# Peptides against a protein of PDB entry 4PN1, part 40

Target 1, 261 residues: chain A of PDB entry 4PN1
Amino acid sequence: KIEMNFLNKPIVPDTTKVISNFLTHYLITEPVEHVEIEAKLGTLIDLETQNRFEFPVMNETILNPEFNLRTRFESDMTASEHKYLNEFLNQAFRDSQKPGRLPFAYKHTKQVDLFYETEDNSRDKIRVSKNQSDNQVLACVKKRRVADLFLYCPNDAFDIRISISDELPVSMPSGNQQPSLTRLKDRVGYVHQEIKIDLTKTTQNDPVYDTTERHELEVEFGNIADLRDRAQKAKDGMEAPLFRRVQLFMDNVRILRREHS

## One batch from the design tools (peptide; aimed at target 1 N64 F67)

Design b1_p20_4_s3 (made by RFdiffusion4, then SolubleMPNN; from b1_p20_4, 6 letters changed)
Fold by OpenDDE base, seed 1:
Structure b1_p20_4_s3 (fold): chain B 261 residues (1-261), chain A 20 residues (1-20)
Amino acid sequence: as target 1 above (261 residues)
Amino acid sequence: SSVLEGLDPEVVELQRKLSE
């Protein structure tokens, strides 16, 4: 007979607890109404060295936001890394279609994002997203970054930024208003157990600067209502459902950040 | 190329149907 530990009960990793508490704050305690919760793969850059940040830890570590480590986060990867992840996720999709598995859902979208200044001179721009094929409006939102949680991952190809954002639906800008910025997005999306994984190539044309292309991978909670429900239960003393959901999310993130070309 | 090489939509749909 084998027992899990001397209590013979599951224990929750500290990382799971910390992230769960972080999410609970912005879901329940100080709730964001139109909350988006995503993790992006990227690199923590030391502002002093302009190289990847080095922290005296040997594994995945959540950085304390109360300490200014003089870092920036670059949510980008090389084309080869992005291609590898694309192939990896395609294979994962195919494997999940087999009997006995829970299947991925898949969607490929191409959109243009138009950014507009607000009439009230708000810091946040209005983003109008349109489908490239038929110019249909997909969304018109004002997105505000609320909070970030950074994970330094010294053993993996990428560090992680978990972001809390508020995506407020807003009215379309005036027809006479010109966009201040346009971005083309090619996005491949994979959904498994309501966790969204998106690979995005973003092309930005600047009249002054050369055309830049970014390669991003993001992991998002696809069911915010369920997550909020779990967070509420956690506040009420039943933490297990939230911990399980956060663990699932983080395991998916961990799989992805370990993959590289 | 600026285009992501995803799965063929027809293949995706077929696989989805078979997985049900």
Scores: peptide ipSAE 0.294, ipTM 0.863, DockQ to the pose 0.012
OpenDDE base, seeds 2, 3, 4, 5: peptide ipSAE 0.077, 0.052, 0.049, 0.033; ipTM 0.740, 0.726, 0.723, 0.688

Design b1_p20_4_s4 (made by RFdiffusion4, then SolubleMPNN; from b1_p20_4, 9 letters changed)
Fold by OpenDDE base, seed 3:
Structure b1_p20_4_s4 (fold): chain B 261 residues (1-261), chain A 20 residues (1-20)
Amino acid sequence: as target 1 above (261 residues)
Amino acid sequence: SSYLAGLDPKVVELQRKLSK
């Protein structure tokens, strides 16, 4: 007979606990009302060298936000990497439709984002998103990033930023107001077990700079109400449901950051 | 227009039907 350990019970990875505590803080302790929780693939850049950050660790490591590590995060990848991940996710979708599996949901959207200054001239801008095909308004929000948690991943092509954001629905800007910035977004979205995976190509026209493209991969918790419920249970002493959900989320992130051509 | 491409809607619909 074989047992998994001397207790013959599952054990929770330390990374799962740390992330769970981080999420619980902004879900329950100091709750963000219209919370969005997502992970982006990208690169931690050392501000001194302008190269990828180097830290004396050999595996996935959560960086302590209390320390100034003199880094910036670039939430971008090459077109080639982005294309590869698109093909990978398409195959994952197909495989999930087979008997005995839980299927992916799929959506392809093209939208334009219009950014407007606020009347109070606050740092946060209003974003109006419209569907490119029929010009229907998809959303009008004021988004504020509340907190970040960075994971340095020396064995993979990408590092990770987990972000807590507040997306406040707001009224449409005045008809006399012109957008300060316009972005075109092409997004392919996948959902599996209420975890959202989005590949987004963003095109921005700048009058001074040439047209720039950004290639992003995002992993998001698709059911915030359920996550908040799990976090509340964790605060009440039952941590297992939250740990399981965070583990699922992180395993999906880990799969994606390891894939490359 | 872009390299970013999803799946053929026909394939998506067929696969959903087969996965039930």
Scores: peptide ipSAE 0.321, ipTM 0.895, DockQ to the pose 0.012
OpenDDE base, seeds 1, 2, 4, 5: peptide ipSAE 0.042, 0.310, 0.034, 0.301; ipTM 0.738, 0.890, 0.720, 0.886

Design b1_p20_5 (made by RFdiffusion4)
Pose (drawn by RFdiffusion4):
Structure b1_p20_5 (pose): chain A 256 residues (1-205, 211-261), chain P 20 residues (1-20)
Amino acid sequence: KIEMNFLNKPIVPDTTKVISNFLTHYLITEPVEHVEIEAKLGTLIDLETQNRFEFPVMNETILNPEFNLRTRFESDMTASEHKYLNEFLNQAFRDSQKPGRLPFAYKHTKQVDLFYETEDNSRDKIRVSKNQSDNQVLACVKKRRVADLFLYCPNDAFDIRISISDELPVSMPSGNQQPSLTRLKDRVGYVHQEIKIDLTKTTQNTTERHELEVEFGNIADLRDRAQKAKDGMEAPLFRRVQLFMDNVRILRREHS
Amino acid sequence: SEEIEEQETELKENLENKVE
C-alpha cells in the first residue's frame, strides 16, 4: 500500500493554482462577455539579444507580468516543427479511436482572413473569415486582447503564452472599405474532451506562418467551474486547467 | 535565487487578491 503524501489527499500544483486565479479573474471577478482563452506555443525573445530569453531557472515558470522583462513573444515555428507536431497529433488521433479510449474529434478548415481597422482610438481589429471554397462567411468579430501570461520553459523548444481575448460578434463592414490585411489560413483542428488543439498555417498575400494553439472549447462550463471555485468548491476548476496545461505540456515537449 | 522566489510569491499574492 502506497500513499501519495503524508496527508493521503491530492495537492494542487503551484502553477495550476496561479493559472486558475488568472482565469477566474477574467471569467468571474472582471468578466469578459465573449471570452476566448487560448495558449500558443512559441518563443520568448529577449528584446536586446533578439534571441531566446535567458533566465536562471530550470523548470517551467510563470513570469510575473508586473515586471518589465523586456521581452516579446514569437508565435511561430518552422515548417519541420509544424509537420512533426502534425504527425504526432495524427498518431495520437488514431490511438484515441481504439477501445477504452475517449476519442479525438477532427475538423479541417481552409478559410480566408480579412482584417479591418476600427473607427475608435482602440487598436482593435475587425476580422472577417470566409471559406476558400464557396466564399460564404464563417464569422465576423471584433477582437480585443485583454490579458497575457507567459510561461518560460527552459527544458523545451517552446515557451507558452496564455491569452485572454474578447471576440464580440459584429455586423459586416462596408464594401467601400479597404481591408488592412488579407491572408489564407489552413487550420487543422483536433478536439479532445472539449479541449481544442489547432494547427494553423497562414499564407500572406510571400510569407508563411506556422502556429499551434490550445484553447478551452467549452467556456460556459469553464465559467461555471470558476464560479464554484470562488465559492469554495474549487476542485473542478483545478481539474480543468490541469488537463489544459498537461495537454499544452505534452505538445511542448514534442520536438526532434 | 532569493529575488526569483520573492517575485513568485508576490505574483501568487497579487493574483489571489484579484480573485477576492

Design b1_p20_5_s1 (made by RFdiffusion4, then SolubleMPNN; from b1_p20_5, 11 letters changed)
Fold by OpenDDE base, seed 1:
Order: structure tokens, then sequence, then C-alpha cells
Structure b1_p20_5_s1 (fold): chain B 261 residues (1-261), chain A 20 residues (1-20)
């Protein structure tokens, strides 16, 4: 008989605990009502060097937000990297359809996002999302960035930003208002065990840079209610369900950030 | 082993850069 360790009990990685505590704060302690929790693949850029951030660590490291590291996060990747990830996820989708596996769900959407200034002159803009095919309104929200947690991943192709956002449903802007910004989004979405993985190509017109394209990959918790329940249980002394869910999420993120062309 | 040695070297270089 083999045991897991000298206590013969499962051990939780410190990364899982730190992230779980971060999430619990915004799910339970200071709860965000319409919370969105996502991880984006990208690159931590050192503002001084304008190159990828270099920190004296050898593996995945959660950066302490209390320290000013003078960094920015770029969520963009190359078209080649994006294509590779798409092919990788397509293969994962196909493999998951085999007997004995839990299948992926797949969805392809094309939408236009229109951004409007708020009547109260708030910093946050109103986003109206419409389907490109029939121009039907899909959503009208005001998104507020609440918090970020950055993971420096020196051994992988990408660093990670975990973001907490509040997506507040709001009324449509007045008909006489013009959008300050428009973005076209081509999104391929994969869902596995209620974890959403989205590959998004964004096109926008910039007065300085003309038409620009951005390629992003994001991983999102698809069942916030379940996650909130798990977080509440954790506050009540039962941490295992939350840890398991966070571990699943992070394992998916880790798989993706290691893949490159 | 070679990978770990390379990572250790890079770590040492970064640490030296922080001290200077």
Amino acid sequence: as target 1 above (261 residues)
Amino acid sequence: SAMLEEQQRLLEERLEALVK
C-alpha cells in the first residue's frame, strides 16, 4: 500500500490557497454582485525596460499587489500563437468527444461592441454588444475592474492576469448618443466542466494606428453561483470544495500557457 | 539537470543585477 505522504492526507499547493483567498474576498467578504472572474494569457512588461518582466524566481509566482513593480500587462499574442492555441483546443475538443470523456461544448460568435460615455460622466463606459449577423442587442453593461492578480510564469510562453470585474446591467444609451469606440469581436468558445475558454480576435479602428487586431485567450469561471457557494463553505471551515475548483481552473490555465508554436 | 542549471544561472544573473 502506498500513501500520499507521511500524514496520508492530500496537500494543497500554496498557489491554490492564495488564489482561493483572493477569490473569496470578492465573492464573500466584499461581494461583487455581478462578478466576472477570468484569467487572461499575456505578458508582464517591465515599464523601465519595455521587455518582459524579469523577477528572481524560477517558477510560477503570484506577485504581491502591495509592491509597486512598475509593470503593465499586455493581453495580446501573435496571430501564430493564437492559431496554434486554436488548433490545440480543436484537438482537445475532438478528443473529449470520445467515449469515457467529458465533452467540450463549442460556440462561435461574432459581435460588435459599442462603447458609450455615461450620463454621470463616470470613468467606466457603457458597452452595448450586438450580434453582427442580425444586429440584435446581446447585452448592455457597465464593466468595472475591481481587482487584478498577476502570475509571473518564467517557464511558460505566457504570464497570467486574473481579474475580478463587476458587469452591471444598465439601460441602453439614448438614441442621440454616438459611440466613442467600436470593436468587432470574433470569438471561439470552448466549455469544459463549466470552465470557459475563449479565443477572441478583436478588430478596432484607431485614429493613430489605423485598424488594429488583437488576439486574446481568456479562461473564465462559467458557474459563479457554484463558486460563490464553495467560497462560502470555505469561510465556514470547509475549504476542500473551493480548493478543488480553483485547482481545476488553474490546471487548465497552466496547460494553455505552456502551449506555443 | 541541464535545464535546472541554466535556470539557476539566470537566477544568479538577475540577483546580481538587483544588487548593482
Scores: peptide ipSAE 0.000, ipTM 0.225, DockQ to the pose 0.034
OpenDDE base, seeds 2, 3, 4, 5: peptide ipSAE 0.000, 0.000, 0.000, 0.000; ipTM 0.295, 0.347, 0.299, 0.343; seed 2 fails the geometry check

Design b1_p20_5_s3 (made by RFdiffusion4, then SolubleMPNN; from b1_p20_5, 12 letters changed)
Fold by OpenDDE base, seed 4:
Structure b1_p20_5_s3 (fold): chain B 261 residues (1-261), chain A 20 residues (1-20)
Amino acid sequence: as target 1 above (261 residues)
Amino acid sequence: SKLLEEEQEQLKKKLEELVK
């Protein structure tokens, strides 16, 4: 007979605990009302070298936000990397349709985001999201970045930013107001066990700058209510459900960040 | 359901076309 360890009980990795605590803070302790929680694949850039950040660690490491490491996070990848990940996820989708598996759901969306300045000239712009096909308004929000948690991943193709955002629903801008910025988003979305994985190609036209294209992959908690419930239970002394959900989320992230062409 | 299976099959085919 083989046991898991000398206690014969599952052990929660410290990474899971740290992330769980981070999430619990913004779900329960200082709750964000309209919270979005996502991880983006990208690169931590050292502002001094303009190269990928180097830290004296050999594995996945959550960076302490209390330390200014003089880094920026680039939530972008090459077109080839993005294509590879798309193919990878397509294969994962197909495989999940087999008997005995939990299937992926798939959705392809084309969206236009219109950004408007606020009347109070706040830094946060109003984003109106519309479906490109029928111009239906999907959302009108002010998105505020509340907190970030960065994972340096020296052994993988990408580093990770986990972000807490507040997507506050707001009224539509006045009809006479013009957008300050327009973005086109071509997004393919995969959902597995209420974890949403999105590959997004964003095209932005700037009147001053040339058209820029960005390729992003994000992993999002698709059921915030459930996550909040789990976080509350954790605060009440039952941590296991939260840990399991965070582990699932992070395992999916880990799979994706390892894949490259 | 049959409908769900058909939808999934269609999605599968679409994905296969996208990778070509």
Scores: peptide ipSAE 0.027, ipTM 0.527, DockQ to the pose 0.011
OpenDDE base, seeds 1, 2, 3, 5: peptide ipSAE 0.000, 0.021, 0.018, 0.017; ipTM 0.215, 0.473, 0.466, 0.466

Design b1_p20_5_s4 (made by RFdiffusion4, then SolubleMPNN; from b1_p20_5, 13 letters changed)
Fold by OpenDDE base, seed 1:
Structure b1_p20_5_s4 (fold): chain B 261 residues (1-261), chain A 20 residues (1-20)
Amino acid sequence: as target 1 above (261 residues)
Amino acid sequence: SSLLELEKKLLEERLAAKVA
């Protein structure tokens, strides 16, 4: 007979607990009303060296936000890496369609994001998202970054930023306002067990800078209501449902960040 | 290859799987 440990009970990894507590804070304790919770693959850059940050750890490590390590996060990857991940996810999609598996859903979207300055000169711009094909307005929001949690992943191709954002619906800008910035987004989305995985190519035309193309991969909690419910239960002393959901999310992130071209 | 090219492949494969 084999037991899991000397208690013969599952044990929750510390990473899961830390992330769960982080999420619970912004879901329950100081709740963000229109919360978006996503992880982006990228690189922690040392501002002094302009190279990938080197931290004296040997595995996935959540960085303490109380310490300023003089880093920036670059949520970009090479076209080759992005292509590889796309092929990887395509294969995962195909495999999930087989009998006995839970299938991925797939969606392709092409949108234009128009950014407008606010009348109150707030730092946050209004973003109007439109479908490229028919110019239908998809959303008009003011997005505020509330908090970040950074994971340094020395053994993987990417580091991770988990972000809490508030996407506040707002009224459309006046017809006389011109956008300060326009971005084209080509996005393919994969959804599995209400976890969204998006590959996005963003094209930005700057009159001063040449057209820049960014390649991003995002992992998002697709069911915030369920997550909030789980977080509330955790506050009430039942942590297991939240831990399981966070573990699922993080396992998906871990799979993706280990893949490289 | 662009995301568009890969998407087309994926859609083609999905359609093929439904016909089979």
Scores: peptide ipSAE 0.180, ipTM 0.763, DockQ to the pose 0.012
OpenDDE base, seeds 2, 3, 4, 5: peptide ipSAE 0.028, 0.026, 0.032, 0.023; ipTM 0.589, 0.625, 0.604, 0.541; seed 4 fails the geometry check

Design b1_p20_6 (made by RFdiffusion4)
Pose (drawn by RFdiffusion4):
Structure b1_p20_6 (pose): chain A 256 residues (1-205, 211-261), chain P 20 residues (1-20)
Amino acid sequence: KIEMNFLNKPIVPDTTKVISNFLTHYLITEPVEHVEIEAKLGTLIDLETQNRFEFPVMNETILNPEFNLRTRFESDMTASEHKYLNEFLNQAFRDSQKPGRLPFAYKHTKQVDLFYETEDNSRDKIRVSKNQSDNQVLACVKKRRVADLFLYCPNDAFDIRISISDELPVSMPSGNQQPSLTRLKDRVGYVHQEIKIDLTKTTQNTTERHELEVEFGNIADLRDRAQKAKDGMEAPLFRRVQLFMDNVRILRREHS
Amino acid sequence: LTAEEILEGLEESLHEKAFA
């Protein structure tokens, strides 16, 4: 017989607790009506060296946003790093279809991104996405970035950025208006337990941009868990962000 | 600042915001 600790009850990892606080704030305390919560793989770049951020730590660590660490985030990876993750996810996809497993879901999208500027003093963009096939509109949203949280991961090829955005559905722009940006987007979507794993390849109309992003697919249920956490019963919220971060961690450690 | 000083107080600050 073996116990996990001298209490014999599970304890919350420090990171899971902190991220739960970050998510509960923008879900409950200062709520965002149309919230998108996603984490992207990439690289923390030191502004002076223009290389990867160096920090005297040995494990995955959350950076305090109230400190100026002179850093920016590159949400990009090589074509090989993108293909390597693609193969790994495909293998993980088929293994989930086997007996006893909760299966993956799959959705491949070939669409066009159209970005517009706003009439306000804000730096928001109005995004219009359309099928590359029939050109029917998939979405028309005004997107505002609310908050970011950076995880420096010295043991891995990637760092993590947790972004909280606000995607408000808006009406279509006028025809007599030039889009600020137009690009193709090849999004390969995997879904497991309502956690979305998106593998995106955008083509600038030339420059290619390869990304991997992981987002909560069921916000309404997550908001409910955030409410219960604010009221004491915080176990379901913890179990949720633990699953999210563990998925993000598995994909982060996958590299040649 | 040291790494300890930079990483200090983040948990308490986010806790106060989440349960304000």

Design b1_p20_6_s1 (made by RFdiffusion4, then SolubleMPNN; from b1_p20_6, 7 letters changed)
Fold by OpenDDE base, seed 1:
Structure b1_p20_6_s1 (fold): chain B 261 residues (1-261), chain A 20 residues (1-20)
Amino acid sequence: as target 1 above (261 residues)
Amino acid sequence: MTVEEILSGLEEKLEKKAYA
C-alpha cells in the first residue's frame, strides 16, 4: 500500500493556500457584496524595458503585493494564440460530452458595452451591456476593481492576474446621456463544474486611435455563493473544501496558460 | 505559519499597497 506522505494526509500547496487566503479576505473579512473573481491570462511587462518581466524564479510565483516591481499587466494575446485556445477548448468540450465525463456547457454571446459617466463624476463608469441581436439589456453595473494578485509564470506562455471586483447593479443612465465609450464583445463561454472560461474578442472604435481589437481569456468562479460558503467553513476550521475548489480553479488556469500556438 | 497568520500578513500587505 502506498501512502501519499509520512502523515498519509493531503498537503495544501503554498500557492493554493495564499490564493485561498486572498479570496477569503474579500469574501469574508472585508466582504465585497457583488464580488467577481476572475483570472486573466496575459503578460507582466517591465515598465523599464517594455519586455516581459523577468524575476529570478523558476516556476509559478505569486508576486508580493507589497513590492512595487514597476510592472504593468497586459491582458491580451495574439489572434493566433486566441484561435489556438478556442480550438483547444472546443476539443475539450467535445471530449467532455463522452460517457463517464462531466460535460462542458457552451454559450456564444455577442454584446455591446456602453460606458457612461456617473453623476458624481466618480472614476468608475456605468456600463450598460446589451445583446447585439435584439438590443436587450443584459446588465447595468458600476464595476470597481478592488484588488489584484499577480502570478509570474516563467515556464508558461502567459502570466496570470487574479482580480477581485465589485459589480454594483445601478439604475440605467438618463435617456439624455450619451455614452463616452462603446465596445463590441464577441464572447465564447465554456462552463465546467461551475468554472467559467471565456474567450473574448473586444473591438473598440476610437475617433482618435485606430480600431483596436483585443483577445482575452478569463477564468471565473461561476458560483460565488458556494465559494463564500467554503471560505466561511475554512475560517471556521474546515479548510479542505475551500482549498479543493481553489485547486480546481488553478488547475484549469494552469492548463490554459501552458497552451500556445 | 497558520492560515490565520498568513491571512493577517496578506491583509497588511494589501492595505499597504492601497496607501503607497
Scores: peptide ipSAE 0.121, ipTM 0.507, DockQ to the pose 0.082
OpenDDE base, seeds 2, 3, 4, 5: peptide ipSAE 0.091, 0.058, 0.016, 0.089; ipTM 0.620, 0.514, 0.336, 0.616

Design b1_p20_6_s2 (made by RFdiffusion4, then SolubleMPNN; from b1_p20_6, 10 letters changed)
Fold by OpenDDE base, seed 4:
Structure b1_p20_6_s2 (fold): chain B 261 residues (1-261), chain A 20 residues (1-20)
Amino acid sequence: as target 1 above (261 residues)
Amino acid sequence: MSVEEILSGLEEKLEALAYK
């Protein structure tokens, strides 16, 4: 008989604990009502060198948000990398349809995001998302970025930003308002075990990125209610369900960030 | 349809919808 360790019990990686605690804070402690939790693949850029950040670590490392490391996160990749990931996920989708596997779900969506200024000139704009084909309103929200957790991944193609956002449903802007920004999104979405993986090609005039096209990969918790329940159980002393879900999420992220063209 | 036929159909459809 082989045991997994000298306690013969599962051990939780420290990364899992840190992320779980981070999520628990915004799910339970200071709960975000309409929370979105996603990880984006990208690059931590050193503001001094404008190159990928170099930190004296040799593996996946959660950066302490209390330290100003003079970095920015670029949630973008090349078209080639994006295409490669698409092909990779397509293959993963196909393989998952085989007997004995849990299948992916797949969805291709083209949408238009219209951004409107708020009456109070708040930093947060109102985003109206419409289906590009029929102009059906998919969502009207005011999205606020609540918190970020950055993972430096020196051995992988991408670094990771885990973001907590509040997507507050709001009323549609008045018919007299013109959008300040229009964004076209071409998105292919893969869902496996309620973890959502989106490849998004975005076309817009972006004053921040100074680019008209972006290629993003995001991994999102597809069942927030379940995640919140797990987080509550963790606060109540039963951490295992939360740890398992976070580990699943992170393992998917780890698979993806290792892939490159 | 066989499993293989189903998979083949899905593959074809998926590739058609994928980024190029």
Scores: peptide ipSAE 0.020, ipTM 0.567, DockQ to the pose 0.011
OpenDDE base, seeds 1, 2, 3, 5: peptide ipSAE 0.000, 0.048, 0.017, 0.006; ipTM 0.349, 0.397, 0.277, 0.426; seed 2 fails the geometry check

Design b1_p20_6_s3 (made by RFdiffusion4, then SolubleMPNN; from b1_p20_6, 8 letters changed)
Fold by OpenDDE base, seed 1:
Structure b1_p20_6_s3 (fold): chain B 261 residues (1-261), chain A 20 residues (1-20)
Amino acid sequence: as target 1 above (261 residues)
Amino acid sequence: MSVEEILSGLEERLHKLAYA
C-alpha cells in the first residue's frame, strides 16, 4: 500500500493557505459588499531598472504587501502572446466538449466603457458600460481597488496580480456630463467550473497614453456567493472547501501563465 | 491574423463547436 505521506493525509500548499487567508479577510473579516476577485497575467516591473523585477527566489512566490519592493505591475502582453493564449484556450474548449469532460462555456462581449467624474470629485470615476451592438447599458459602477496580492513567477512568462475590488453600483451620470475617457473592450470569455477566463483587447483613444491597445488575460472567481460561503466555513473551522476552490483557481492560473509562444 | 480579427470571429467559431 502506498501512502501520500507519513500522516497519509492530503497536505495543503502554503500558497493556497496564504491566498485563502487573504481572500477570507476581504470576504468575511472586513467584507467587501460587491467584491470582484481576479488574477491578471502581467509583469512586475522594477521601478529602478524598468525591467522585469528580479527577486532572489526560484519559484512562484507571493510577495509580502507590507514591504515596498519599488515595483509596478503591468497587466499587458504582446499581441502574439495573446493570440497564442487564445489558440490554447480554444483547444482547451474543444477538448472539454468531449464525452467524460466538464465543458467550457463561452461568451463574447463587445462593450464601450465611459468614464465620468463623480459629483463629489472622488478619485474613483463612474464607469458606464454599454453593449456596442445596441448601446444598451450593461452596468454603471464605481470600482474601487481594495487590495492586491502579487505573485512573482520567475519560471513562467508572466507574473500574477490578484486583485480585490469593490464594484459599487451607482446612479447614471447626468446627461449634461461628458465622459472623461472612453474605452472599447473586446472580450472573449471562457468559463469552466465557475472560473472565468477572459481574453480582452482594450482600445483607448487617449493621447496621454503611449499604448492605444492593451491585451489582457484575467482569471476571475465566477461564483462569489459560493466563495464567500466557503470562506465563512473556513472561519468556522472547516477550511477544506475553501482550500479546494482556491487550489482550483490557482491551478488554472498556473496553467495559463506557463503558456507562451 | 490580428488579435482583433481573432476575437471578432471567435464567437461564431466557438458557437459552432459548442453545438456540433
Scores: peptide ipSAE 0.000, ipTM 0.326, DockQ to the pose 0.014
OpenDDE base, seeds 2, 3, 4, 5: peptide ipSAE 0.000, 0.000, 0.000, 0.000; ipTM 0.221, 0.213, 0.220, 0.238

Design b1_p20_6_s4 (made by RFdiffusion4, then SolubleMPNN; from b1_p20_6, 8 letters changed)
Fold by OpenDDE base, seed 3:
Structure b1_p20_6_s4 (fold): chain B 261 residues (1-261), chain A 20 residues (1-20)
Amino acid sequence: as target 1 above (261 residues)
Amino acid sequence: MSVEEILSGLEEKLEKKAYA
């Protein structure tokens, strides 16, 4: 007979505990009302060298947010990397449709995001998202970044930023306001067990600068109400449901950051 | 939130509350 360990019980990785504590703070302790929780693939850049930072660690490491590590995070990848990940996810989608598996859901969305200045001149802009095909309004929100947690991943192609944001629904800007910025988004979205995986190509036309393209991959918790319930249970002494959900989220992120052509 | 709060773990926080 084979056992997992000398207790014959699952053990929770330290990374899972740290991330669970981070999430619980913004779900329960100081709750964000319209919370979005996402992980983006990207690169931690050393501000001195402008290259990927080299920390003296040999595995996935959560960085201490209290230390100024003289880094910036670039949430971008090459077109070829983005294409490879799209093909990888398409194959994963197909495989999940087989008998005995839990299926992916798939959605392709083309939208335009219009950014407007607020009347109070706050740093946070109003974003109006419209469907490119019929100009239907999809959302009108004011997004505020609340907190970030960075993971340095020396053995993988990408580092990770986990972000807590507040997406406040707001009224449409007045008809006399012109957008300060317009972005086109081509997004392919995959959902598996209420974890969302989005590949997004963003095109920004700047009148002064050349057209810029960005290629992003994000992983998001698709059921915030369930996650908040799990976090509350954890706060009440039952941690296992939260740990399982965070582990699932992180395993999906780990799969994606390891894939490259 | 502080680093101490992040690192304290959920179990340890519950224990501290039980003894406080």
Scores: peptide ipSAE 0.101, ipTM 0.616, DockQ to the pose 0.110
OpenDDE base, seeds 1, 2, 4, 5: peptide ipSAE 0.060, 0.084, 0.008, 0.062; ipTM 0.599, 0.610, 0.338, 0.608; seed 5 fails the geometry check

Design b1_p20_7 (made by RFdiffusion4)
Pose (drawn by RFdiffusion4):
Structure b1_p20_7 (pose): chain A 256 residues (1-205, 211-261), chain P 20 residues (1-20)
Amino acid sequence: KIEMNFLNKPIVPDTTKVISNFLTHYLITEPVEHVEIEAKLGTLIDLETQNRFEFPVMNETILNPEFNLRTRFESDMTASEHKYLNEFLNQAFRDSQKPGRLPFAYKHTKQVDLFYETEDNSRDKIRVSKNQSDNQVLACVKKRRVADLFLYCPNDAFDIRISISDELPVSMPSGNQQPSLTRLKDRVGYVHQEIKIDLTKTTQNTTERHELEVEFGNIADLRDRAQKAKDGMEAPLFRRVQLFMDNVRILRREHS
Amino acid sequence: STEEIEELQKELHEKYEEEE
């Protein structure tokens, strides 16, 4: 017989608790009506060296946003790094279809991104996405970035950025308006337990941009868990962000 | 260990202010 600790009850990891606080704030305390919560793989770049951020730590660590660490985030990876993750996810996809497993879901989208500027002093963009096939509109949203949280991961090829955005559905722009940006997007979507794993490849109309993003697919349920956490029963919220971060961690450690 | 990491982040931030 073995116990996990001298209390024999599970304990919350420090990171899971902190991220739960970050998510509860923008879900409940200062709520965002149309919230998107996603984490992207990439690289933390030191502004002076223009290389990967160096920090005297040995494990995954959350950076305090109230400090100026002179850093920016590159949400990009090589084509090989993108293909490697593609193969790994495909293998993980088929293994989930076997007996006793909760299966993956799959959705491949070939669409066009159209970005517009706003009439306001804000730096928001109006995004219009269309099918590359029939050109029917998939979405028309005004997107505002609310908050970011950076995880420096010295043991891995990638760092993590957790972004909280606000995607408000808006009406279509006028025809007599030039889009600020137009590009193709090849998004390969995997879904497991309502956690979305998106492998995107954007083509600039040339420059290619490869990304991997992991986002909560069921916000309404997550908002409910954040409410219970504020009221004391915080176990379901913790179990949720633990699953999210563990998925993000698995994909982060996958590299040649 | 979390407090030590926070001290390191604070020291790095003060170092950048001195350089400015």

